# Peptides against a protein of PDB entry 5HOI, part 85

Target 1, 351 residues: chain A of PDB entry 5HOI
Amino acid sequence: FRYMPFSPAGTPFGFTDRRYLTMNEVGYVSTVKNSEQYSITVSFFDVGRFREYHFEDLFGYDLCFLNEKGTLFGQSKTGQIQYRPHDSIHSNWTKIIPLQAGERITSVAATPVRVIVGTSLGYFRSFNQFGVPFAVEKTSPIVALTAQNYRVFSVHYSQFHGLSYSLSELGTSSKRYYKRECPLPMSLPNINSDMKKDANLDYYNFNPMGIKSLFFSSYGDPCIFGSDNTLLLLSKWRSPEESKWLPILDSNMEIWKMSGGKETTDIHVWPLALAYDTLNCILVKGKHIWPEFPLPLPSEMEIRMPVFVKSKLLEENKAILNKKNEIGADTEAEEGEEDKEIQIPVSMAAE

## One batch from the design tools (peptide; aimed at target 1 M301)

Design b1_p28_7 (made by RFdiffusion4)
Pose (drawn by RFdiffusion4):
Structure b1_p28_7 (pose): chain A 322 residues (1-190, 198-318, 341-351), chain P 28 residues (1-28)
Amino acid sequence: FRYMPFSPAGTPFGFTDRRYLTMNEVGYVSTVKNSEQYSITVSFFDVGRFREYHFEDLFGYDLCFLNEKGTLFGQSKTGQIQYRPHDSIHSNWTKIIPLQAGERITSVAATPVRVIVGTSLGYFRSFNQFGVPFAVEKTSPIVALTAQNYRVFSVHYSQFHGLSYSLSELGTSSKRYYKRECPLPMSLPNDANLDYYNFNPMGIKSLFFSSYGDPCIFGSDNTLLLLSKWRSPEESKWLPILDSNMEIWKMSGGKETTDIHVWPLALAYDTLNCILVKGKHIWPEFPLPLPSEMEIRMPVFVKSKLLEENKEIQIPVSMAAE
Amino acid sequence: MFKAEERTEEEKKERLEEIIEKLEERLE
């Protein structure tokens, strides 16, 4: 099996010279093939706070993670990473991650206080926001990483367990695991979207902590999974809290559509900030549309019963209250 | 197509907790 470079809400090139590296509630990072180099553009949705800028990529970064304080870039092959703070007060710094034979950097993540690099051999290299290393750890092969403040949500893969996840906190003292390689019941992919599932074999469209600090993941099944009771290991449950396919179906008047798709950015309490993509492909294009907000709904709505009540989709009060 | 209803942070949090509790009870 070949591990692919992962970034939250990243898009493939397809038949174009540009794609999105990473995408969330802060903004979007795109890259354009420029003859032999690349042109990376860092954009923001709150235009008033940060200024959109661009720079020339002489290395071919294919890994990226965005937070409110800076942008982290990475190269899956050469192992070079660069952290660019949004403000000009703080300097950019660059490090090169040691990679063994065939070892690839599969995912990177950054917070205002931590920088995380994961490799295909299971190396977990962590730094502060300035590049000072804390410790190098060996874990299962990492396929996806996201972080919030001091906490890290990592998704692992092997030929035995399949997909597993670890939830840990990088404290000032030492590293503490909340959950260590527990089952991750995310639906795996089972065509026009072939380009995407070669770029992202797991179908992990994005994963992120919620606004209140709960781990979330959005697989190819277009269902938002939230980790509940992660503080008590014996009570941990993955809860499906939004069937985005059902919502588009309900808002479209019960009509099956093959051109409307959801691209996850982040979860804010009960609202999924996303990009509504219209077209044949399931990933967003250029220019990037304005973010949309999709309220979470428990998957308790049956299509057949909703069609009877309407004879937008009206929902029976008795069912809506439930 | 999609727009969230207006709520406070407290109301959003309570609504999320209610959804989580209902899903947990059904999984029991």

Design b1_p28_7_s1 (made by RFdiffusion4, then SolubleMPNN; from b1_p28_7, 11 letters changed)
Fold by OpenDDE base, seed 2:
Structure b1_p28_7_s1 (fold): chain B 351 residues (1-351), chain A 28 residues (1-28)
Amino acid sequence: as target 1 above (351 residues)
Amino acid sequence: MFKARERSKEERLERLKKMIEKLLKELE
């Protein structure tokens, strides 16, 4: 197993010279490879609030986190990090994170008040927004980070224990845990089934955990979107005994329903954020499960608990079609191959 | 300050359907 640099909703280069380093509800960060250099562009969805900017990257940043105040960049191998405020009032700062032999920065996160660095050896490093260090803690190996205000959601991986998660608050004096290395009920990519499509091999080589993104909801609940295209939300995390992961959206099921039951294998959801009751996402067309260039406009998908199984709906629809054919056999009316749109019951579209 | 009118749930759903229908037609 190899620890790879993770950024929320980051994309691979594939066969191109360009990729997204990260994207969320604020915007998207792209990098273009020009010989030995990289050109980074920070773009925003709210063009009235923020101005797009670009710069030359001589370091080859492979980690990124975007927030409403700035962008954090990291280089996984060298340990260099850079914070760039979106405003011209605050200065950029650069720092080198000390790494041991073979250690990598695996993920970075930034809020307006905190910077967090996680490593392949489980070093959790916290800083203020000016790069002043607070603490270093050793945890299980960190594979992904996100943060909102003072809260941090971390995903850990052990070869023996699989995936775990922590939820912590980084106060001024101490770190508080709400959850500490608890089991994460997320399926890992099945190498044999998911990699049979050559187009997905590049993605799983880039992101072997299949975590497309992780974020906090607008209500401050941890969310994760895995390779199964299910959005998981951690509910009741303030009550340790009542806390549970809720599958709040099967995105493949919702696309299939919205299509009228058509084949939707070449339509993919790419998660950005959860705002209230809607997943902000990019709808991706084609063989690649990640967005290419230019970036499509974001879409809003309503969250719904997966109550129905696709196989049962297909069986019920086949049973309805068979009953219609048994009743219709007495009238000689011409077999026009009208693509009988599967009428999804209106009740399943309104809840 | 243009308050981005929060789209109704119905308007969001209709836009999502139209986008999926568009993408399906572009795959045909």
Scores: peptide ipSAE 0.469, ipTM 0.853, DockQ to the pose 0.036
OpenDDE base, seeds 1, 3, 4, 5: peptide ipSAE 0.468, 0.468, 0.171, 0.466; ipTM 0.853, 0.856, 0.736, 0.851

Design b1_p28_7_s2 (made by RFdiffusion4, then SolubleMPNN; from b1_p28_7, 10 letters changed)
Fold by OpenDDE base, seed 1:
Structure b1_p28_7_s2 (fold): chain B 351 residues (1-351), chain A 28 residues (1-28)
Amino acid sequence: as target 1 above (351 residues)
Amino acid sequence: MFKAKERTDEEKLERLKKMKEKLLKALE
């Protein structure tokens, strides 16, 4: 196994001179090889909100994280990181992360308030949006990071313990863990089945964990999309004892339904984000499981929320409605049926 | 067009209402 640089929904070069460094609901970052240089383009799905921009990359950035305020770039081998705000008001900054011999930056994440760097030796480095360091923590080797506001979802891998995850909050003074290196019940790519298609070999060499993307939902729940094309959502993460991963979408099953029950081996879901009850994704048609150039328009897939996620959404909706009522909106409280025990169908509890 | 607009708190609330209605209908 080799620790490879991971970026959310990043694509390999394959046999081309171009790839996506990252993509999400905000946009997509592409890089093109030009001799010893790279040309990076930051593109947005909302062209009215942001202007596409490009720059020459002399460092060969292989890590990227895009948010609504800026783009974080990283070079896995040299330890260089660069933050580029989308606006011209804030300056770009560059920093070198000190790396030990053989250490690699494996993932980077950025929010409007935090920058996070994870390494193959398990160094977790946190910064503010201006590149001022907060802390360095030693964890299990980090393979993937995502962040929303002050929250960080980290995926860890060890040869002995497999995949684990952490969920933490990076306050001003301290890091709080909601989850700390807990087992991650995600299937790893099966070398014998998934790699038999030559077209996928390049992808799994690029991304050995098969993590196509990870993100926070619009509700702030950690989500991960693996090689099995199943979207996992971490439910009840605020309650350590009740927290569980929920398979909220089998994208292969949804493609099968959309095709009218035909085996569609040439259609693939490429995840971008989870917005409410919809997975934002690219529908990829072709031999490769990843999007090529030009990028297709994003599609929406409705998720089949398990009853447990439905209940949480109903509770969150009640809490938002109650807060709105406290602020003076006369929405008649229909006092109705509180106590209907949602009988969990026994069949979903046994498989 | 994915409007990456930050939905206003009103738009978030309206979306949550529509989701509640969809969820209630899916529990009937």
Scores: peptide ipSAE 0.008, ipTM 0.369, DockQ to the pose 0.108
OpenDDE base, seeds 2, 3, 4, 5: peptide ipSAE 0.008, 0.013, 0.000, 0.020; ipTM 0.409, 0.399, 0.273, 0.368; seeds 2, 3, 5 fail the geometry check

Design b1_p28_7_s3 (made by RFdiffusion4, then SolubleMPNN; from b1_p28_7, 10 letters changed)
Fold by OpenDDE base, seed 3:
Structure b1_p28_7_s3 (fold): chain B 351 residues (1-351), chain A 28 residues (1-28)
Amino acid sequence: as target 1 above (351 residues)
Amino acid sequence: MFKARERSDEERKERLEKMKEKLLEALS
């Protein structure tokens, strides 16, 4: 087994000179091999809000995380990371992460307030948005990271215990765990079934865990999309005893239904984000399970959230809003951009 | 309240229709 650099919805080069380093609801980051150099382009789906930009990459960045405020890049072998704000008002910063012999950066994540680096030896490194370090923690080997605001979803792999996950909050003074290295009920790629097509072999060599993407939902729930093309959502993560993974979408079954029951072996869902009750995704046609160039326009796939999940997500979000209002009464408001009240319509509570 | 629901359901229906069209185009 080899720890490979993971980025959300990243694609392999395959037989091409180009790949996507990452993509999500904000946009997509591509890299092109130019002899001894790479050219990186950061593109956005909302072209009215953001301007596409490019730069020359002399380091060969193989890790990327895109958010609404900037892009984090990483080089898995050298330990170099770079944060590039989308706005030119803020300066780029670069840092070298110290790596041990054989250690690799396996994943990076960035929010407007935090930068996270995970390694193949299980070093979890946290920084602020300016690259000032907070802490270094030793965990099980990290294979994937995503983050939203102060919250981090990490996936870990042990040869003895398989896949686990953590959910943590990176406050100013301390890291809080909601979940700490709990079993992750995700299927690993089956070499004998999934690798029967040469096109799939290249993908699993690039991403041996088969994690196509992981993200937080618009409601702040951890989501993961594996090689089985099932979207898993972690429900009730605030209640340790009640927390469970929900298979909220079988994308293969939904493609099959939408095709009218035709064979759809050449159509693939590539996950971007979960917004409300819709999976934002790229529909991929062809031999490869990943999007090629040019990137197709995103599509939305309706998810079947179990009725009991919708009502509880509403209650949990109301309870969070009420707690934020109770806590926000005593702390002088530094003007953090208001979490837009996702008014979930009252309709989802009545069926 | 009803008009906001109807718009949300219409927007969902339109998104589902656009996705079906893309799937049909991808199947052609």
Scores: peptide ipSAE 0.027, ipTM 0.555, DockQ to the pose 0.035
OpenDDE base, seeds 1, 2, 4, 5: peptide ipSAE 0.022, 0.010, 0.000, 0.024; ipTM 0.541, 0.381, 0.304, 0.539

Design b1_p28_8 (made by RFdiffusion4)
Pose (drawn by RFdiffusion4):
Order: sequence, then C-alpha cells, then structure tokens
Structure b1_p28_8 (pose): chain A 322 residues (1-190, 198-318, 341-351), chain P 28 residues (1-28)
Amino acid sequence: FRYMPFSPAGTPFGFTDRRYLTMNEVGYVSTVKNSEQYSITVSFFDVGRFREYHFEDLFGYDLCFLNEKGTLFGQSKTGQIQYRPHDSIHSNWTKIIPLQAGERITSVAATPVRVIVGTSLGYFRSFNQFGVPFAVEKTSPIVALTAQNYRVFSVHYSQFHGLSYSLSELGTSSKRYYKRECPLPMSLPNDANLDYYNFNPMGIKSLFFSSYGDPCIFGSDNTLLLLSKWRSPEESKWLPILDSNMEIWKMSGGKETTDIHVWPLALAYDTLNCILVKGKHIWPEFPLPLPSEMEIRMPVFVKSKLLEENKEIQIPVSMAAE
Amino acid sequence: SLKAHEAVRKLYPFTRKEYVDFINEETS
C-alpha cells in the first residue's frame, strides 16, 4: 500500500496545473504549477483581518495546514517544512525532517503553540511555533493529522487493525493520551472521481476539531462523524451528526442530483462551514465559491416517508420534533 | 458566508410545476 500526502480539504491537480493544498474556516491555500516551480497563494475569508499574499515555491510543497496565526507547509519527499506566520512581526523558519528509505511525510498540522509532522513509518515529530523540537515519538503509520491548541487528533493505518485514531494532548510537561489507537469507524471508499481517490485513498475529505474542541472527520461517505465522550475512554462513541447527501436531497426538493457536493471546512457548534461544489467532480474548483453553512441534522429522516408528506421538502412536525 | 438552502436554490433551479409533477410521479 502506498501512503499519500494528506492535507485537510486538499484537492488534486486533475487535468489542471493548480489545486488546493489545504482549506478550512480561516481561508484556502492553492498552488499553481509554474514551469519548473510552484506559485503558492494563501487566501483568507475574513479579508479584514489578514492580507492575502503569495510567494514562489522552489521546493514543491504538497502538504499544508492553516490556522489563525500562521501557515505550515511541507514536502512529502524531501522532508522540508516551513512555517509562515501571517503577521510580519514573526519570522519564517524552515527545518528539514529526517526521512529514512521510503519514508514520506504524510500529514502536517500546526497550532499557535505546536507544529506537528507525521511520517509513513509512524514518526511523530513535534515542535513549538518557532521550530524548537520537543520529542520524537514512534507510533503506528500516520495518515492524517489535525490539532487545536495543545491537543492532537491523529489517524493511523496498518495492515492489521485498519484505520485507528489517537487523541492526545501536548502539555507543557509531557505528552498524555486520551485515546490510543482506538477503532475509527469511518467508511472507506468502495469512475469520474478516480483522480481524487488516488490522491486521497482513505477518502478522508477533511478532519478537524470542532469549535468546542471535539474531534471530527468527514470521509468519502459524506457523513460528519463527531467523537463523543472522548474524555472517558470507556464511553467513547463516534456519532453521525450530518448526512450531507440527505440535506442536499431535502433542499433540492427530493431530486437526486449528481452535480452538488459538499466540501467540509470546519464545524462551528451546530453549523458545518463548507463549500458547495457544482459539477461533475466532487472537489472544488477555481475560483473557489463562497463558503456555505449547513446545519447538522441527526440521520433520522427517511426519503420514502418525506415524499408522502409533501404530497423545498416539507418535513412533518411530528418527525422534525423527534 | 451563505446559507446552504439558499445556495442550493441557485445551484439547482427549477419551477413549482416541475416540483408538483415530480412529487405526483414519485407517489403514484
């Protein structure tokens, strides 16, 4: 099995010279093939706060993670990473991650206080926001990483357990695990979208902490999974809280569509900030549309019963209250 | 940002008549 470089909400090149590196509620990072180099553009949705800028990529960064304080870049092959703070007060710093034979950097994540690099051999290298290393750890092969403040949500893969996840907190003292390689019941992919699933074999469209600090993941099944009761290991449950396919179906008047797709950015309490993609492909294009907001709904709606009540989709009050 | 239900109205535009015909066909 070949591990692929992962970034939240990243898109493939397809038949173009440009794609999105990473995408969330803060903004979007794109890269354009420029003869022999790349042109990286860092954009923001709150235009008033941060200024959109661009720079020339002489290394070919294919890994990226965006937070409110800076942008982290990474190269899956050479192992070079660069953290670019949004403000000009703080300097950019660059480090090179040691990589063994065939070892690839599979995912990177950054917070205002932590920088995380994961490799295909299971190396967990953590730094502060300035590049000072804390500790090097060996875990299962990492395929996806996201972080919030001091906490890290890591997705692992092997030939035995399949997909597993770890939830840990990088405190000032030492590292503490909330959950260590527990089952991750995310649906795996089972065609026009072949380009995407080569770029992202797991089908993990994005994963992120919620606005209130709960781990979330959005697989190829277009269902938002939220980790409930993660503080008590014996009570941990993955809850499906939004069937985005059902919502587009309800908003489209019960019509089956093959051209409307959801691209996850982040979860804010009960609202999924996303990009509504119109077209044959399931990933967004250029230019990037304005973000949309999709309220979460428990998957308790049956299509057949909703068709009877309408004879937008009107929902029976008795069913809506449930 | 936009509300998803309002954005879907622009992405899949259709008439009231097409909606009524569709519902009649599906509940026939």

Design b1_p28_8_s1 (made by RFdiffusion4, then SolubleMPNN; from b1_p28_8, 17 letters changed)
Fold by OpenDDE base, seed 3:
Structure b1_p28_8_s1 (fold): chain B 351 residues (1-351), chain A 28 residues (1-28)
Amino acid sequence: as target 1 above (351 residues)
Amino acid sequence: SVKASEEIKKLYPTSEEELKEYIEKLTK
């Protein structure tokens, strides 16, 4: 296994000179290769709230986290981090994170009050928004981070234990755990099934955990969107004994429903954020599962627990069609190649 | 924001008749 730099909803370069470093509900950060340099652009969905800005990147930042106050950049190999406030009133700051031999920064997160750095050796480093350090903690190897206000959602990976997660609050004097390295019931990418398309191999090499994004909901609940395109929400995390992961959206099932049961192999959900009961996402059309350039406008998808299994619905619809054909065998076979639109049962729409 | 359902309908146009029958089945 290789630890790769993770940023929420970040995209690979693929065959292009450009990629998204990160994107969320606030905006998107792109980088373009220009010889040995990179040009970074920070763009916003609300063009009235913030002015787009760009700068030359001489370091090759491969980590990014965007929030409502600024952008955190990181370089996974060198340990350099930079925070850039969106407001020009506040100064940019740069810091070098000390890395051991072979250690990588795997993820960075920033809120208006905290900066967090996670590494492949499980070093968890916390700072204030001005880059003043609070603490260094040793955890299991960190593969992903997100943060909201004082809360941090961290994903860890062990070769022996698989995926785990922590939920913590970074006070001024101490770190409080709500959850500490608990099992994360997320499916990992299936190399054998997904690698049939070269585009999926490129994405797997970029993000071997298949975590497309992780974020906090508008209510402050940890969310994760894996390679299975299922949105998981951590419910009741304030009560450690009652806390559970809820599959609140199967995006492949919802696309299939919204298409009238058509095979939609060329449309993909790219998650941005969860606002109330709606997943903010990019609908990606094409061969790649990630958005290309230009970025499509964000779409809203209502959350819905996957009560129905596509395979069962396909079997039931085949059984209904076979029964209709057995009953209809006495009327002339007009061989209209009617595209077999899979009738979604009425019961699926009334729940 | 655009509703994902509206964008998917633009990408996979169903006939107005099929959509009407589907809506009538959903509203019963």
Scores: peptide ipSAE 0.192, ipTM 0.666, DockQ to the pose 0.362
OpenDDE base, seeds 1, 2, 4, 5: peptide ipSAE 0.180, 0.019, 0.026, 0.185; ipTM 0.713, 0.360, 0.404, 0.718

Design b1_p28_8_s2 (made by RFdiffusion4, then SolubleMPNN; from b1_p28_8, 19 letters changed)
Fold by OpenDDE base, seed 2:
Structure b1_p28_8_s2 (fold): chain B 351 residues (1-351), chain A 28 residues (1-28)
Amino acid sequence: as target 1 above (351 residues)
Amino acid sequence: MVKAKEKIKELYPTTEEELKKHLEELNK
């Protein structure tokens, strides 16, 4: 097995000089090969909120994470990372992550408050948004990262144990684990069945884990979209014994239903984000399972959230509304968004 | 943003034969 650089919804070059480094609900980052250099463009779906920008990349960034405040870039082999705010108020910063012989940065994530770097040896490095380091932790080898606010979802790979995941919170003073290297019930790409199509081989060489994307939902639940085109959501993650992965969308089945039962072997879901009860995605038509250029407009795919997830969401929305109504009085925004454990009434836990 | 169902209908239009068959099934 070879560790490859992973970015959420990143695409291979294939036979082209261009690819997407990453894409999500905010936008998409593209890179074009120009001889020995690269031209990077950061594009946004909300053109009224953000201005597209570009720059010359002399380092060959192969890792990327886009958020609402900036873009994190990484070079998997050299250990270089760069954070670029979207605004001109905050400065760009660059750092070199120290790598051991043969170590690679495998994934990077950034929120408005945290920067995270994961490696093929399982070094988990955390920074603030200005690149000030907090800690270095040794975990199982990291293959994918995503983050929202202070929360980090990490995917790990072991040759002996397969895929595992962690869910952690990077507070000011310490790291808290909600889940630590628990088994991830995601199917790996089947080399023998899927490799019969040349397009699948190119994608497998780019992404051997078949993780098309991972993100947090708008409600802060970890989501992963694998090679089986099933969206998994981690439910009840605050309760360690009750936490479970829910297959909330079989995208192949939903495309089949929406087509009226037609053969849909040339259409593919490319996941961006989960907003409420809607998967934001690119519908890709063609031989390649990934979007090419130009990027098609995003599509909304409605999902049927389980009732107990909907109840949690309604309570979180009530808590957010109550906090907004309380903040309408002049009191200091204390950073204590204590994740009040939403007590699901015992009556709804039995269905 | 476009609804996936609308985009799928655009990408896989119902053929005149499928529409005719569906109308014949509704009229039975």
Scores: peptide ipSAE 0.259, ipTM 0.648, DockQ to the pose 0.398
OpenDDE base, seeds 1, 3, 4, 5: peptide ipSAE 0.256, 0.248, 0.253, 0.246; ipTM 0.676, 0.672, 0.673, 0.629

Design b1_p28_8_s3 (made by RFdiffusion4, then SolubleMPNN; from b1_p28_8, 17 letters changed)
Fold by OpenDDE base, seed 5:
Structure b1_p28_8_s3 (fold): chain B 351 residues (1-351), chain A 28 residues (1-28)
Amino acid sequence: as target 1 above (351 residues)
Amino acid sequence: MVKAAEQIKKLYPTTEEELKKYLEEKNS
């Protein structure tokens, strides 16, 4: 296993000279390889609020986090980080994170008030928005980070324990844990079943954990979207005993329903954010599970708890069709109880 | 933003008749 640099909704180069470093509800960051240099572009979905900007990257930044106030960049091998405010009022700053031999920065996150750096050795480093350090903590190896305001959602990986997560708050003087290295019930990519397509192998080599993205919802709940294309939300995280992961969207099932039950093997959901009851995403059509260039317009997908697995519904429908063919009777279709689409009440946000 | 349902319906045009027949076969 190799620790790879992770950024939320980042894409591989594949066979191209360009990729997305990160994307979310604010915008998307792209990088283009030009011989010995990289050109980075920071683009926004709200073109009225923000102006697109670009710069030359001499360091080869492979980590990125975008927020409403700025963009954090990182170089996984050298330990260099750069914060670039979107507004010209605040200056850019650069810092080198000290790395041990073989250590890599695996993830970075930034809010308007905090900068967080996680490493392959499990060093968790916190800074203010000006790059002033607060603390260094030793945790299990960090594979992914996201943050909202003072709150941090971290994903950890151990060869012995698999995936775990932490939820913490970075106050002015102390770190508070709501969750500390608890088991994360996310499926890892299955190399044997899904890797029959070369495109899936390229993505696995880029992101071996299969975490497409992680973010906080509009209500401040931790969300994660894995290789199974299921959106998980951490409910009731303020109550340690009641906290649970909810599968709030099976995106493959929703695409299948929206197509009228057609074969949808060429459409993929690429997650951006969860806003209220809607997943903001990119609908990707093609061989690759990630968006190419140009970026399609974001789509809204209503969240629905996966009551049924596609395989079970297909087996049940086949069994019903086979029984109807055997019975040969025009039995009046009793109005089968409307499959009460259990709308997840908006109230399932952690109070 | 665009509704995912409208985009998927454009990518996989079902005739309203095919969708109706599929829904009738599924509710029956």
Scores: peptide ipSAE 0.270, ipTM 0.636, DockQ to the pose 0.495
OpenDDE base, seeds 1, 2, 3, 4: peptide ipSAE 0.265, 0.041, 0.256, 0.267; ipTM 0.615, 0.446, 0.652, 0.663; seed 3 fails the geometry check

Design b1_p28_8_s4 (made by RFdiffusion4, then SolubleMPNN; from b1_p28_8, 17 letters changed)
Fold by OpenDDE base, seed 3:
Structure b1_p28_8_s4 (fold): chain B 351 residues (1-351), chain A 28 residues (1-28)
Amino acid sequence: as target 1 above (351 residues)
Amino acid sequence: MVKASEKIKELYPFSEEELKKHIEEMTK
């Protein structure tokens, strides 16, 4: 196993000179390789709120985290990190993270108040937004990080225990754990089944954990989107004994429904964020499961508990179509009656 | 934002008759 640099919704180069370092609801960060240097562009979906900017990258940043206030960059091998505020009022800062021999930065996260660096040896380093260090903690090897405000969602990997997660809050003086290295019930990529397509092998080599993205919901719940294309949400995390992962969306099932039950092998969901009850995503059409250039416009997909098997949905849709034919009414039955899917009550997310 | 359903309907247009036929084939 090789620890690879992870960034939320980051894409591989593949056979191209360009990739997305990260993307989320705020925007997308691209890098273009030009001989010995890289050109990085930070682009935004809300072009009225933010101005696109670019710079020359002499370090070859392979880690990125975008938030509403700035962009954190990292170089996994050298330990260099850079924070760039989106505004010109605050200065950019750089820092070198001390790495041991063979250690890599595996993930970085930034909020308006915290910067977090995780490593392949399980060093968890916390900073304020100005790069002032708070603490260094030794954890299980970190493979992914995301953060919102003071809260950090970390994913860990052990060869013996598989995937685990932590949920912590980074106060000024102390780190509080809500969850500490608890089992993460996410499926790892199946090397034997999925590697039949060269595109899947390229993605696996880029991201061996298959974590397409992880983020906090608008309600502040940890979310993870794996290689199985299922969105998991951590519910009841404030009550450690009651906390559970909810499969709130099977995106393959949703694509299947929305396509009229067609087998679609060339359409993929690329997750950006969870805003209320909608997954913000890129619908990727093509051979690759990741977005290419130019980036397609984001799409919204309603979250739905995958309570229904395809067969049951087909039976229900058959019953609806038969009733419409019997009634002979050209009533545009509002789209609302068809989906007896258990919507997760907003109350279940907020607990 | 654009609804994923609208964008997928544009990419993979289907009629109610086509959907009905597909449902009938999958539920046999």
Scores: peptide ipSAE 0.316, ipTM 0.772, DockQ to the pose 0.645
OpenDDE base, seeds 1, 2, 4, 5: peptide ipSAE 0.311, 0.314, 0.313, 0.314; ipTM 0.767, 0.769, 0.772, 0.784

